# Peptides against a protein of PDB entry 3EFO, part 179

Target 1, 262 residues: chain A of PDB entry 3EFO
Amino acid sequence: SQLADLYKSCETDALINFFAKSAFKAVLHQPLKVIREILVNQTAHMLACYRKNCASPSAASQLILPDSMKVLPVYMNCLLKNCVLLSRPEISTDERAYQRQLVMTMGVADSQLFFYPQLLPIHTLDVKSTMLPAAVRCSESRLSEEGIFLLANGLHMFLWLGVSSPPELIQGIFNVPSFAHINTDMTLLPEVGNPYSQQLRMIMGIIQQKRPYSMKLTIVKQREQPEMVFRQFLVEDKGLYGGSSYVDFLCCVHKEICQLLN

## One batch from the design tools (peptide; made by RFdiffusion4, then SolubleMPNN)

Design b2_p22_5_s1 (from b2_p22_5, 7 letters changed)
Fold by OpenDDE base, seed 1:
Structure b2_p22_5_s1 (fold): chain B 262 residues (1-262), chain A 22 residues (1-22)
Amino acid sequence: as target 1 above (262 residues)
Amino acid sequence: TSYVALNMENIEEDLEKLLDEA
């Protein structure tokens, strides 16, 4: 996928792994506010340095990203929005500790997927193709009411169904006649046995392959209450418990760079 | 070194372009 290729073509995945582990170590002896500020400042300083010393002259209204760091901001925003770095009472201490421990032991590939999930439009599957569908950006704007999407971050797997999902696909996946008949309490897909079901299961298997943890599957219907949990993994959107959207973060970084250079 | 310039006035469009070029 274009998105996957983008992440593989740069060293950002290694950088974010480093920043994540550094920040999560710092949590033990520094205030969260300070840690967040350091991360933003480091991002801005790196980009400001590049703009000042390496980039061609450009308009002040532009954000200049070197090829090696072109996806650094999106990863950094995801890191900043992680529960470990958020001071919210809604997040339990146990959850913070759990995620901190997980990330501290993650390799580069694991942390990459953890911070930026794969979101796959499986309603577009070609049952005769062995290729995975191209991932889309993790934002609500990329979802469609007519679509079915699979999201995975190495720990959780979600199958999201739009309210207008094709009945034939619903039948193919769940062996039920309509959207209303889908049981969202299931954690495993039925083995229906048709080509579409088999292809979906294969894709899920590929995603699960070489991951250190078995991902729990959650079936999510659009406009039902559990969708709120799913939306928290749409990392480019504004977080429920804090954190900016990707666009807002870019604006923040741009502003900081301008302040450093002016 | 190659770089990408994002116009903050049209950031959404430029982000799409960035993804398409990847």
Scores: peptide ipSAE 0.369, ipTM 0.859, DockQ to the pose 0.578; fails the geometry check
Fold by OpenDDE base, seed 4:
Structure b2_p22_5_s1 (fold): chain B 262 residues (1-262), chain A 22 residues (1-22)
Amino acid sequence: as target 1 above (262 residues)
Amino acid sequence: TSYVALNMENIEEDLEKLLDEA
């Protein structure tokens, strides 16, 4: 199972889009701290209301999520961790302004992908299959040193390679003999011409399909400096410049719900 | 209405269950 399938069964896509645009608009006239607090409060209030009025009695130690909003918290956390709302000094004003403006014009599908990237384990590709690999959760825990992953958020595309990536796959993708030979300065995959390379290119094409922006490809080697940028897209993890992990956020939401109901 | 209950004592396990059921 993948998060994408889970999301398709929920009704939070429009809400996340709305919250994102509302928050990003509010940045112009409200302190970031207030905006973040409002988002958390709104999340807690919605869930508290459901628990109070719709859910059957449950233990106080439980977080109750209606099926229609079962992925709301993860996307809300992604929103809260966005550079626009964190506004860390390490992030340029231009970058924050750029992302803010982009989101303000995004549709529901675009904002979904933007806040929670698609992470595909392409090392598991079956060249005989037309099916895309199932996306995995955006967390370091889902990566493998032996794996190769493609990440896309509608604006950027990353090809992440584990330090122990199979040489045969490296050869198939890059036409080089080993991990060390991969040039991370390249922004296009070489036309190697084997079935694996062709299928990877096909997948990349599908991901790019119907996206309003052309995604630049960045090759990322595990344990190299550019990986730190890539890791910021692992949105379920704790961010480098702040923001909670998904688990920590759930704990925070749960605590606030309890405070509202007690 | 259907809902998901996450036990905060073992939230990691419950998250995995949620994904498996999807």
Scores: peptide ipSAE 0.364, ipTM 0.859, DockQ to the pose 0.576
Fold by OpenDDE base, seed 5:
Structure b2_p22_5_s1 (fold): chain B 262 residues (1-262), chain A 22 residues (1-22)
Amino acid sequence: as target 1 above (262 residues)
Amino acid sequence: TSYVALNMENIEEDLEKLLDEA
């Protein structure tokens, strides 16, 4: 049903926590290139071993994923795309150090959310329901100009608004007449008091609940400068500062597996 | 042990199926 449920149902969350901490520790004494290669090789090796020894014969054009590790590649790609493992000069040493220390202290649940954020379609909210909307894939392809989305990774929270967001929802959330009137400098939503506003605030509260850090809210308008930062959290897409899309990574892993088995 | 087979020829479609199974 929900993307979050998919990730919670497997052992991948524990594996990623382990790989992340191991890799981030290795940064102190190994080149980043080597660390990245090790992570890819480990991923490919585990999957190749399973295919060779445990899986039924399958076509070479297929990628076989055990149920317990069916989401391992997506998490691994997110890890590889983290600024700590990237050597781009645009990323400050301080930012790398900061995120490294954060992850080194994260539990399994925290790291899971950190590497793959929740992306919720807020525009689909039913005010008569107390259920959270189903999370969508963290990709620009899942956004719509008519939509409003909430993204959270345990450290940051973004409210993304499409350029064609419904005026009634904008008024319901911000108490302003149009998209143009939204002040993106605000870090708190106004207490408008209507059912939609109340429900959104409730959802935000639920997301914040039991998280070790208070997530700062950033309002993001589509096509404005801050959207560039927001897009970096769409982890299935190609990163601005390096890293492959999820699809490209799967192709890479598949190729590596084939090389190991042939 | 059960597994998921993704066809690389139509990986996007198969990924959608994977998500729907969750």
Scores: peptide ipSAE 0.384, ipTM 0.860, DockQ to the pose 0.576; fails the geometry check
Fold by OpenDDE base, seed 2:
Structure b2_p22_5_s1 (fold): chain B 262 residues (1-262), chain A 22 residues (1-22)
Amino acid sequence: as target 1 above (262 residues)
Amino acid sequence: TSYVALNMENIEEDLEKLLDEA
């Protein structure tokens, strides 16, 4: 049920790592537009080849993805939406350079998490269970105003709170009476000491395990200004700086495959 | 090799086949 687990079962994670590093190397001497086109073309060609040579006949309105590459498109779209490959004035050169260097040194596991974050519905936590909650898709459509979600990409950690998040959970996590009382300037959760707080801290610890960097925690209230930063990590949605939604990208890939095969 | 078929006419629903599998 978790994309990360599914991704680990195939070689797609290695491919994405390779594509990311190759693309990020190419930015030094090739136009971004060309690099993006190459990535899309490579994706389409691989899938077209499979459809032509391996898949049974299917309707033209269908996109056929082999199991080994079924998550390739979503990660590819995430790569394409990375600031390094976006030519927007809103993104500073320093930020692009920084992220480029980060990815160039990432292993397969690190890049996997970096491009597609974990989004966990922590409001569903069972304090009696040692199991992590199942990750949800990184889309605003999966958020709930009544929910609390933890997002992590290996570099950043966000605790997102819906405007209608349960007061009892707020009390449990922050030791404050209501949503309005939460201090978003905090980068650490308070030591409240109740089972829910302890469980959340444990989960955060598990997420932090074996990551090369200590993730900074940002507390985000829904509908407040910092939420805009958080939304950038909802990678399946349309990007702020021109990146396509996952759905739009799939449509694009499908169209290109059809063009290759017809 | 097994594959997943996404109906592009109803892609939103079919995405569940890719990302929400157990």
Scores: peptide ipSAE 0.356, ipTM 0.860, DockQ to the pose 0.595; fails the geometry check

Design b2_p22_5_s2 (from b2_p22_5, 9 letters changed)
Fold by OpenDDE base, seed 1:
Structure b2_p22_5_s2 (fold): chain B 262 residues (1-262), chain A 22 residues (1-22)
Amino acid sequence: as target 1 above (262 residues)
Amino acid sequence: SSHVELDMSTIEEDLEKLLEEA
């Protein structure tokens, strides 16, 4: 159908860029609560329309997502949880204004990465391969106390170390004997020179490549105070200040779709 | 398939269907 073709032509990354810029522009003239409600309603209406006009009948418990929009909900949830639309006490008005301005100038690729970070399991690196490790979901459930993870969103870069990270990897990355010896005040990795260190630096370089801003590196130890900041970038988890988890958001959208169609 | 179906009763398990895009 013509409508089905329309949905096929819609790309999630373009949609989220559009919604983000529209919402961030609206912040100047509308209450945040209203803007968030509009975004949720728009999401539900688009998906309800697809289900009604394009999808085959299915059970009421099913959430049907067209391929072109199958990841729209997760990005929409990230947008809704952004500090521009959801104020947090630890974020100043200046920081919120800064982020707003940045997003207003971002292209599709930049905004996609900004709202949903890359989270890479660095501890799984194969030093004999030039391939980047596959990203994992941005959730605490995907972390491991035995693992080392790199998170990047185009503006910030975090290297997260589990409390049980392998000493040999710690030595390879930081040139120190143990987890306890890692200095989290540094913003640059030492040039150790071994294959693992070089590969990590290569990966970081690839991530930084063609990004408009130089990402500051923050080293984070599990269970230390700075980890709280890192956890705010695990966008699929429930936020500390009213942000929904991805699962909760999907349930919310599903409920609204059902209300629209019944 | 032109769409993805997620069962809300088992939504956490079905999230893996979306990993290739995120």
Scores: peptide ipSAE 0.298, ipTM 0.842, DockQ to the pose 0.711
Fold by OpenDDE base, seed 5:
Structure b2_p22_5_s2 (fold): chain B 262 residues (1-262), chain A 22 residues (1-22)
Amino acid sequence: as target 1 above (262 residues)
Amino acid sequence: SSHVELDMSTIEEDLEKLLEEA
């Protein structure tokens, strides 16, 4: 059907860009609560329409996503959890204004990365390979106390270190003997010169390449205060200032779809 | 039309499938 073809031709990244800009424009003349409700309703309606008109009947316990929109819910949840739409008092007006303006000018690729960061397990690097490690889900559940992770969203870059991260990697990256000796006030990695350090720097360079903004590096130790800021970028988790986890959001969307179809 | 089916009863496991397919 023409409708089925439409869903096949849709690109999630373009949709998120559109929804983000539309929502952020609406902030100027509509209540935030209404905007959030509209976004949820639009998501539910699109998926309900697909289920009703394009998909074969399935169990009510199932959420059916067309391939072209299979990641739409996760990005939509990230959008809903953005400080511009949450508008918590803990977030300054200036920060909200800044984020709003940034997104209003972002291209499709930029907004995609902005809403869902890339989280890379750096501790798994093979110095013999020039390929980037496979990204993991942006959730605390994917972190390890023994691991080192690089997170980037196009604006910020974080190097997160577990409390039990390997001393040999710490030495390789920072040229210090232990986790305790790492200076988190540094915004640049030292040029240690070993293969691991060189590869990490290369990866960081690749991530930075062709991005419109220069990402400042923040070194984060697990269980230290700056980790709270880092955790805000684990977008699949429950937000510190509100917003649902990805799982909770999916449940919400599923419930709404069921209501629309009953 | 190709689609992904997520069972809400096993949503945690199904999310892993989405990661692999995304």
Scores: peptide ipSAE 0.306, ipTM 0.845, DockQ to the pose 0.821; fails the geometry check
Fold by OpenDDE base, seed 3:
Structure b2_p22_5_s2 (fold): chain B 262 residues (1-262), chain A 22 residues (1-22)
Amino acid sequence: as target 1 above (262 residues)
Amino acid sequence: SSHVELDMSTIEEDLEKLLEEA
C-alpha cells in the first residue's frame, strides 16, 4: 500500500531532526507544555495509523512499531527531555537559547547524536583492537562502579569514572596512583604514552573527527557533585524535572495509541 | 519482518531487541 511505502521511506533520524527543529521553532510562540503535548500526539498518531492500516490485529498489550520507526520513541523521548523543551533551573536562559540555535542548524546525523549520546565502556578497551567499543544504553543501569565510560553527544564529552575504577587504568590514563588523585579540573588528558592511553586518545580523536564542533572534555568522578550534570545525559533514565524514562514514555505512547484506536 | 512487536509487560527485555537491531 501507499501507506506502507510511506513508512518504509521514512527515516527515524530525519524525522527526529524535523520534529526537533519544528519544536524548537515553536518555542518562540507556544508554551512548552503545548509543544510537548503536540510531539507526543504526533508520535501516537503516527504509530496508531500504522497499527490500524498496516499491522495485523494484536493484543492490546502489544506495541507495534514499523521497522523504520522502531527507535523513534526513544529519540522522541530524548527530544522531549531536552532542556529547550523541558526547562531546568540549572540551565541558564542563554544556554538554552544557544542549544536551540545549535539544533536549528544541525544535520540529521548531528541531531541524532545530540539527542542520544554515545556511551562507551572504555574500561573494556582492547589496546590491540582497531574497533571502537560497543556503545551501551544511556542509562545509569549500564554504568559500573568499577568502570570508566566516555560519553559524547557532539557538543560535550565526559569521562566518567566509577569509584572503584581499576587503579591500573587510572594510572594508565591520568598517571596518578588512585581515584582520589584524579584532578577533575582538567579538560585534557595527559600524554602518558602507554598503549591504553594512546588507544583512548585515538578513540576520542575518532569521535571528534566526525563532528563539526570541538567537544570540551569534562572529567567526572562518581558520587561527586559534577556527576549530576553527567547524569542528565543518561537520557533513558527518569529526569529530575519531569522528564520520563524511556520505559515510561513507551507506556505513555502505548496508552495514547490505545485511546486513539478505542 | 516489517515491524517489531513489543509486549508492554516485558518491555524492559524487549528494548534490547530494538537497540540491537537499530
Scores: peptide ipSAE 0.297, ipTM 0.844, DockQ to the pose 0.736
Fold by OpenDDE base, seed 4:
Structure b2_p22_5_s2 (fold): chain B 262 residues (1-262), chain A 22 residues (1-22)
Amino acid sequence: as target 1 above (262 residues)
Amino acid sequence: SSHVELDMSTIEEDLEKLLEEA
């Protein structure tokens, strides 16, 4: 059908870019709560339309996502959880204004990365391979106390270290004997010169080269205070300030779809 | 398949499947 073809041609990244800019423009004239409600409503309407006109009959408990919009909910949730639309006490007015302005000028690729960060398991690096490690979902459930993860969203870069990170990797990256000796005040990795360090630096370089803005590196130790800031970038998790988890958001969308169709 | 079906009653398990397929 024509509708099916339309949904097939729909690209989530473009939609998110559009919704983000529209919402961020609306911030100047509408309450944040209203904007968020509109976004959820729009999401539900699109998916309800698909279910009504394109999908086969299914049980009421089913959420049906067209392939073209398979990841729409997760990105929409990220948008809804952004500090521009969901104020956080730790985020200053200036920072919110800054992010708003940045997003208003972002292309599709930039906004995609901005809303859903890339989280890389650095501890799995094969120093003999030129391949980048596969990104994992931005959730605490994907972290490991034994792991080291690099998170980047185009503006910020975090190197997260589990409390049980391998000493050999710590030595390789920081040239210190243990987790406790890592200086989290540094914004640059030392030039240790071993293969692992070189590989990590290369990866960081590749990530940086793809982005228009220089990303400040923040070293984060698990269970230390700065980790709380890092966790705010785990966008699939439940937020501290009213943001839903990805699962909760799916439930919310499903409920609204059902309401629209009943 | 042209679409993905998620059962909300088992959404956590279904989500994992979805993520593995992505």
Scores: peptide ipSAE 0.286, ipTM 0.840, DockQ to the pose 0.771

Design b2_p22_5_s3 (from b2_p22_5, 10 letters changed)
Fold by OpenDDE base, seed 1:
Structure b2_p22_5_s3 (fold): chain B 262 residues (1-262), chain A 22 residues (1-22)
Amino acid sequence: as target 1 above (262 residues)
Amino acid sequence: TSYVALDMNNIEEDLEKLLEEA
């Protein structure tokens, strides 16, 4: 159908860029609550329309996502949880203004990475491979105490280390004997020179490549205070200053769709 | 047009269907 073709032509990353810029423009003349409601309603309406007109009959308990929009909800939730759209006193006006300005100038690729970071399990690196490790979902549930993860969103880069991360990898990355000896005040990795260190640096270089901003590196140890900042970038989890988890948002969208169709 | 169906009664498991797109 012509309608099905329309949905097929839509790209989620372009839509999110559009919604983000539209919402951030609207902040200047509309209440935040209204903007958030509009975004949720638009999401629900698009998906409801697809279900009604394009999708095969399915159970009411199912959320149907067209292939072109199957990741729309997760990005939309990230947008809704951005500090620009949250009304919290803990968020400074300067921070809101800064992030608003950043997003307003971002291209499609930049905004995609900004709203949903890459989270890479670098403890699984094959030093003989030129391929990047497969990204995992940005949730605490995907971390492991035995693992080392690299997170990047185009502006920030975090190297997260589990409390039980392998000593040999710690030695390879930091040239120190144990987890306890890692200095989290450093913003640059040492040039140790072994294959693992070189591979990690290469990966970091690839991530940094063609990004408009130089990403600041933060070393994070599990269970230390700076980990709280890192966890804010696990965008599928519930936000500290508001916003739903991805699962909760899906439930919300599903409920809204059901209300529209029933 | 192809689509993904998520069972809201078992959403945690079905989310894995979208992992490759994250």
Scores: peptide ipSAE 0.403, ipTM 0.868, DockQ to the pose 0.734
Fold by OpenDDE base, seed 3:
Structure b2_p22_5_s3 (fold): chain B 262 residues (1-262), chain A 22 residues (1-22)
Amino acid sequence: as target 1 above (262 residues)
Amino acid sequence: TSYVALDMNNIEEDLEKLLEEA
């Protein structure tokens, strides 16, 4: 069917780019609450239409997502939680304005990474492998006190250190004996020269490649105050100022779809 | 058109179906 063909041709990354730019443009003339409601409604309507016209009958407890849009909800939630659409007291007007302008000029790949960061378990690096570690979901539940994680969203890069990070890795990366000795004021990793350090630097280089902006590195220690900034990029978690977790958002979307269809 | 069905009663487990695209 024509409708089925349309859904097959849909690309979530293109959609989220479009929705982001449309929403960020609308910020100039519409209340944030209204914009967020529109985005949720649009998401629900698109998925409801698919379920009604393209999907086989399913249980009411199921959320049906076409393959082309199966990750639309998570990106939409990220968009809804962005500081441009969900203002936060700790974010200045200038910062919001800056981010708005940046997104307005972003391509599809840039906006995808911006809204949903890459979170890489650096502590699992195989120095003999040329492969990048598999990214984990952007949630605190995927972190570990024993782990070291690199987060990047195209604008910022964070190296998060668990309180129980292996001393050998800390020494390999920072050339210091322990977690306590790590200087979080640095914006560059030292050139220690061991295979692990070299591999990490390579990964950082790969991440930086093809990005229009140079990402500043921030070193973050678990349980220190600056970690709160890092946690804001764990986009699947519940926000502090009205933002929903990914799971909560899925429930919200599902509920709205059911209301539309019943 | 193929689709993914998420069981909202067990959403945590079904989220793994979407990990490849995250």
Scores: peptide ipSAE 0.437, ipTM 0.875, DockQ to the pose 0.737
Fold by OpenDDE base, seed 5:
Structure b2_p22_5_s3 (fold): chain B 262 residues (1-262), chain A 22 residues (1-22)
Amino acid sequence: as target 1 above (262 residues)
Amino acid sequence: TSYVALDMNNIEEDLEKLLEEA
């Protein structure tokens, strides 16, 4: 059907870009609550329409996502959790304005990375491979105290170190003997010169490549104060200043779809 | 059209189906 073809041809990254810009434009003349409701309703209606008209009958307990839109909910949740759409007093007007203007000028690829960062397990690097490690989900549940992770969203880059990070990797990256010796005030990694350091630098370079903004590197130690900022980029988790976890959002969307279809 | 079905009763495991596209 024509409708089925439409869903097949949909590109989630383009949709998110459109929804983001539309929502951020609407902030100027509509209440935030209304904007958020519209976004949720649009998500639910699109998926409900697909389920009703294009999908095979399925159990009511299932959430059916077209392949072309299967990641729409996660990005939509990230959009809803963006400071521009939150009404918390802890978020400054300047920050909202800044984020709004950034997104309004972003292309499809930029907005995709911005709303859902790359989180790479650096501790798993194979120095014999030139391939990037596979990204993990942006959730604290994917971190480990023994791990080292690189997070990038096109604007910021974080190197997160678990409290039990391997000393050999710490020495390889920072040329210091232990976790305690790492200076988190640095914004550049030292050129240690070993294969591991070289590979990490290469990966960082690849991530930075073709990005419109130079990403500032922030070194983050687990359980230190700056980790709080880092955690805000774990977008699948519940946000500090509001917003649902990805799981909670899916439940919300599913509930609304069921209401629309019954 | 092909689709992904997420079982809301076992959502944590089914979310892994979406990891490659995230």
Scores: peptide ipSAE 0.440, ipTM 0.878, DockQ to the pose 0.712
Fold by OpenDDE base, seed 4:
Parts: C-alpha cells; structure tokens; sequence
Structure b2_p22_5_s3 (fold): chain B 262 residues (1-262), chain A 22 residues (1-22)
C-alpha cells in the first residue's frame, strides 16, 4: 500500500490547498507564530468536533480520524514545516517569497504533490511491467542503503542513491562501474539505452506529465553534503530547521484535542 | 461514518496498520 492510494480515498486535498493559500496570504499581515497556531487549532477543532459529534466513544489515548480526513494531519504537518511558515534565518527571503507565490497559484493536485512528494523505489523496477512502482512514505526509515529512489514534488526531482546501490543498476542508469564514479553535478541522465534506463526515463516522463513546471533533476549520493537538501523533502521526519516529525505532530494534535474535549 | 483510530501508546504500529489497510 502507498500513501497515494490512501489519499485518493480521502477528501482533504481541497482543504490542504485552502489552508495553504489562506496561511500564505496571512503571512503578509499576521505573525508566523499566530498562523501556525491557527492551523493547529483548526486541525484540532475539526477532529475534536468529529470525535464529539460523529464518532463512537473511544479511549482517550486514541486519535480518531474520519476516513475522509485520515491523511489531513500529515499534510497539515507538511504545511506547518514549509519554509514560508517556519521563516528560519537560514532560508533566504527570496526562497520564501518564491514558494509562497508558487503555492498561491497552485491547484489542488499541484499543492498535494508539493507538500507531500512522491518517493518511488526505482531499484525495484520491473522492466517487463508497465506499472509504476508504489510510492513509499517520505521518511528516512523507508530508504535503504541498497536502494535507489526517485523523489518529485512538482518543482524538483531527486535521484537518491544509497551507498550500497547495486552496481548493475548504477551501470544501467549512469553507465559507470560504481557508486563512486557517479557525477552528481549532472542534471540529466545519460542515454544508456538499456531497458532499465529506458523504463526509468519513462517514469520520469510520467511524473513530469501535466506538471506546470519542468522539474530539474538532482543526483544525490547518500552521505554526501547535498543529501541534506534531499532530506528536507522527507517530510514525515523532523526537519533540519525545525518542525515536528509526523508522529510528534500527531501527539501534539492529540493533546490539543484532549484539551478541547476535557 | 467510518474512521481510523490510532492508539497514541502504539502509534508506529498503528500507522503501519493504516497503510496496510489502504
């Protein structure tokens, strides 16, 4: 199972788009702290209302999510962790302004992908299959040193390679004999011409399809400095510049719901 | 209405269950 399938069964996409645009608009006239508090409060209030009025009695230790909103918290956390709302000094004003303006013009599908990237384990590709690999959760826990993953958020595309990536796959993708030989300065995959390379290129093409912006490809080696940039897109993890992990956020929401109901 | 219950005392396991059921 993948998060994409889970999301398809829910109705939170429009809400996240709305919350994002509302919050990013509010940045111009409200303190960031207030905006973040409002978003958390709104999340807690919605869920508290559901628990109070719609759900059957449950233990206080449980977080109850209606099926239509089962992925709301993860996307809300992604929104809260966006550079526009964190506004860390390490992030340039230009970058924050850029992302703010981008989101303000995004449709529902675009904002969905932007806040929660698609992470594909391409090392599992079956060259005989036309099916895309199932996306995995955006967390370091889903990566493997032996794996190769493609991440895309509608604006950027990353090809992440584990330190123990199979040499045969490296050869197939880059036409080099080993991990050490991969040039991370490249922004285009070479035209190797084997079935695996062709399938990867096909997948990249599908991901790029119907996206309003051309995604630049960044090659990322595990344990190299540029990996830190990549890790910022593992949105379920704790962010480098702040923000909670998904689990921590759930705990926060749960606590607030309990406070509202008690 | 259908809902998902996550036990905060065992949140990691419940998250995995959620994914498996999807």
Amino acid sequence: as target 1 above (262 residues)
Amino acid sequence: TSYVALDMNNIEEDLEKLLEEA
Scores: peptide ipSAE 0.420, ipTM 0.864, DockQ to the pose 0.577

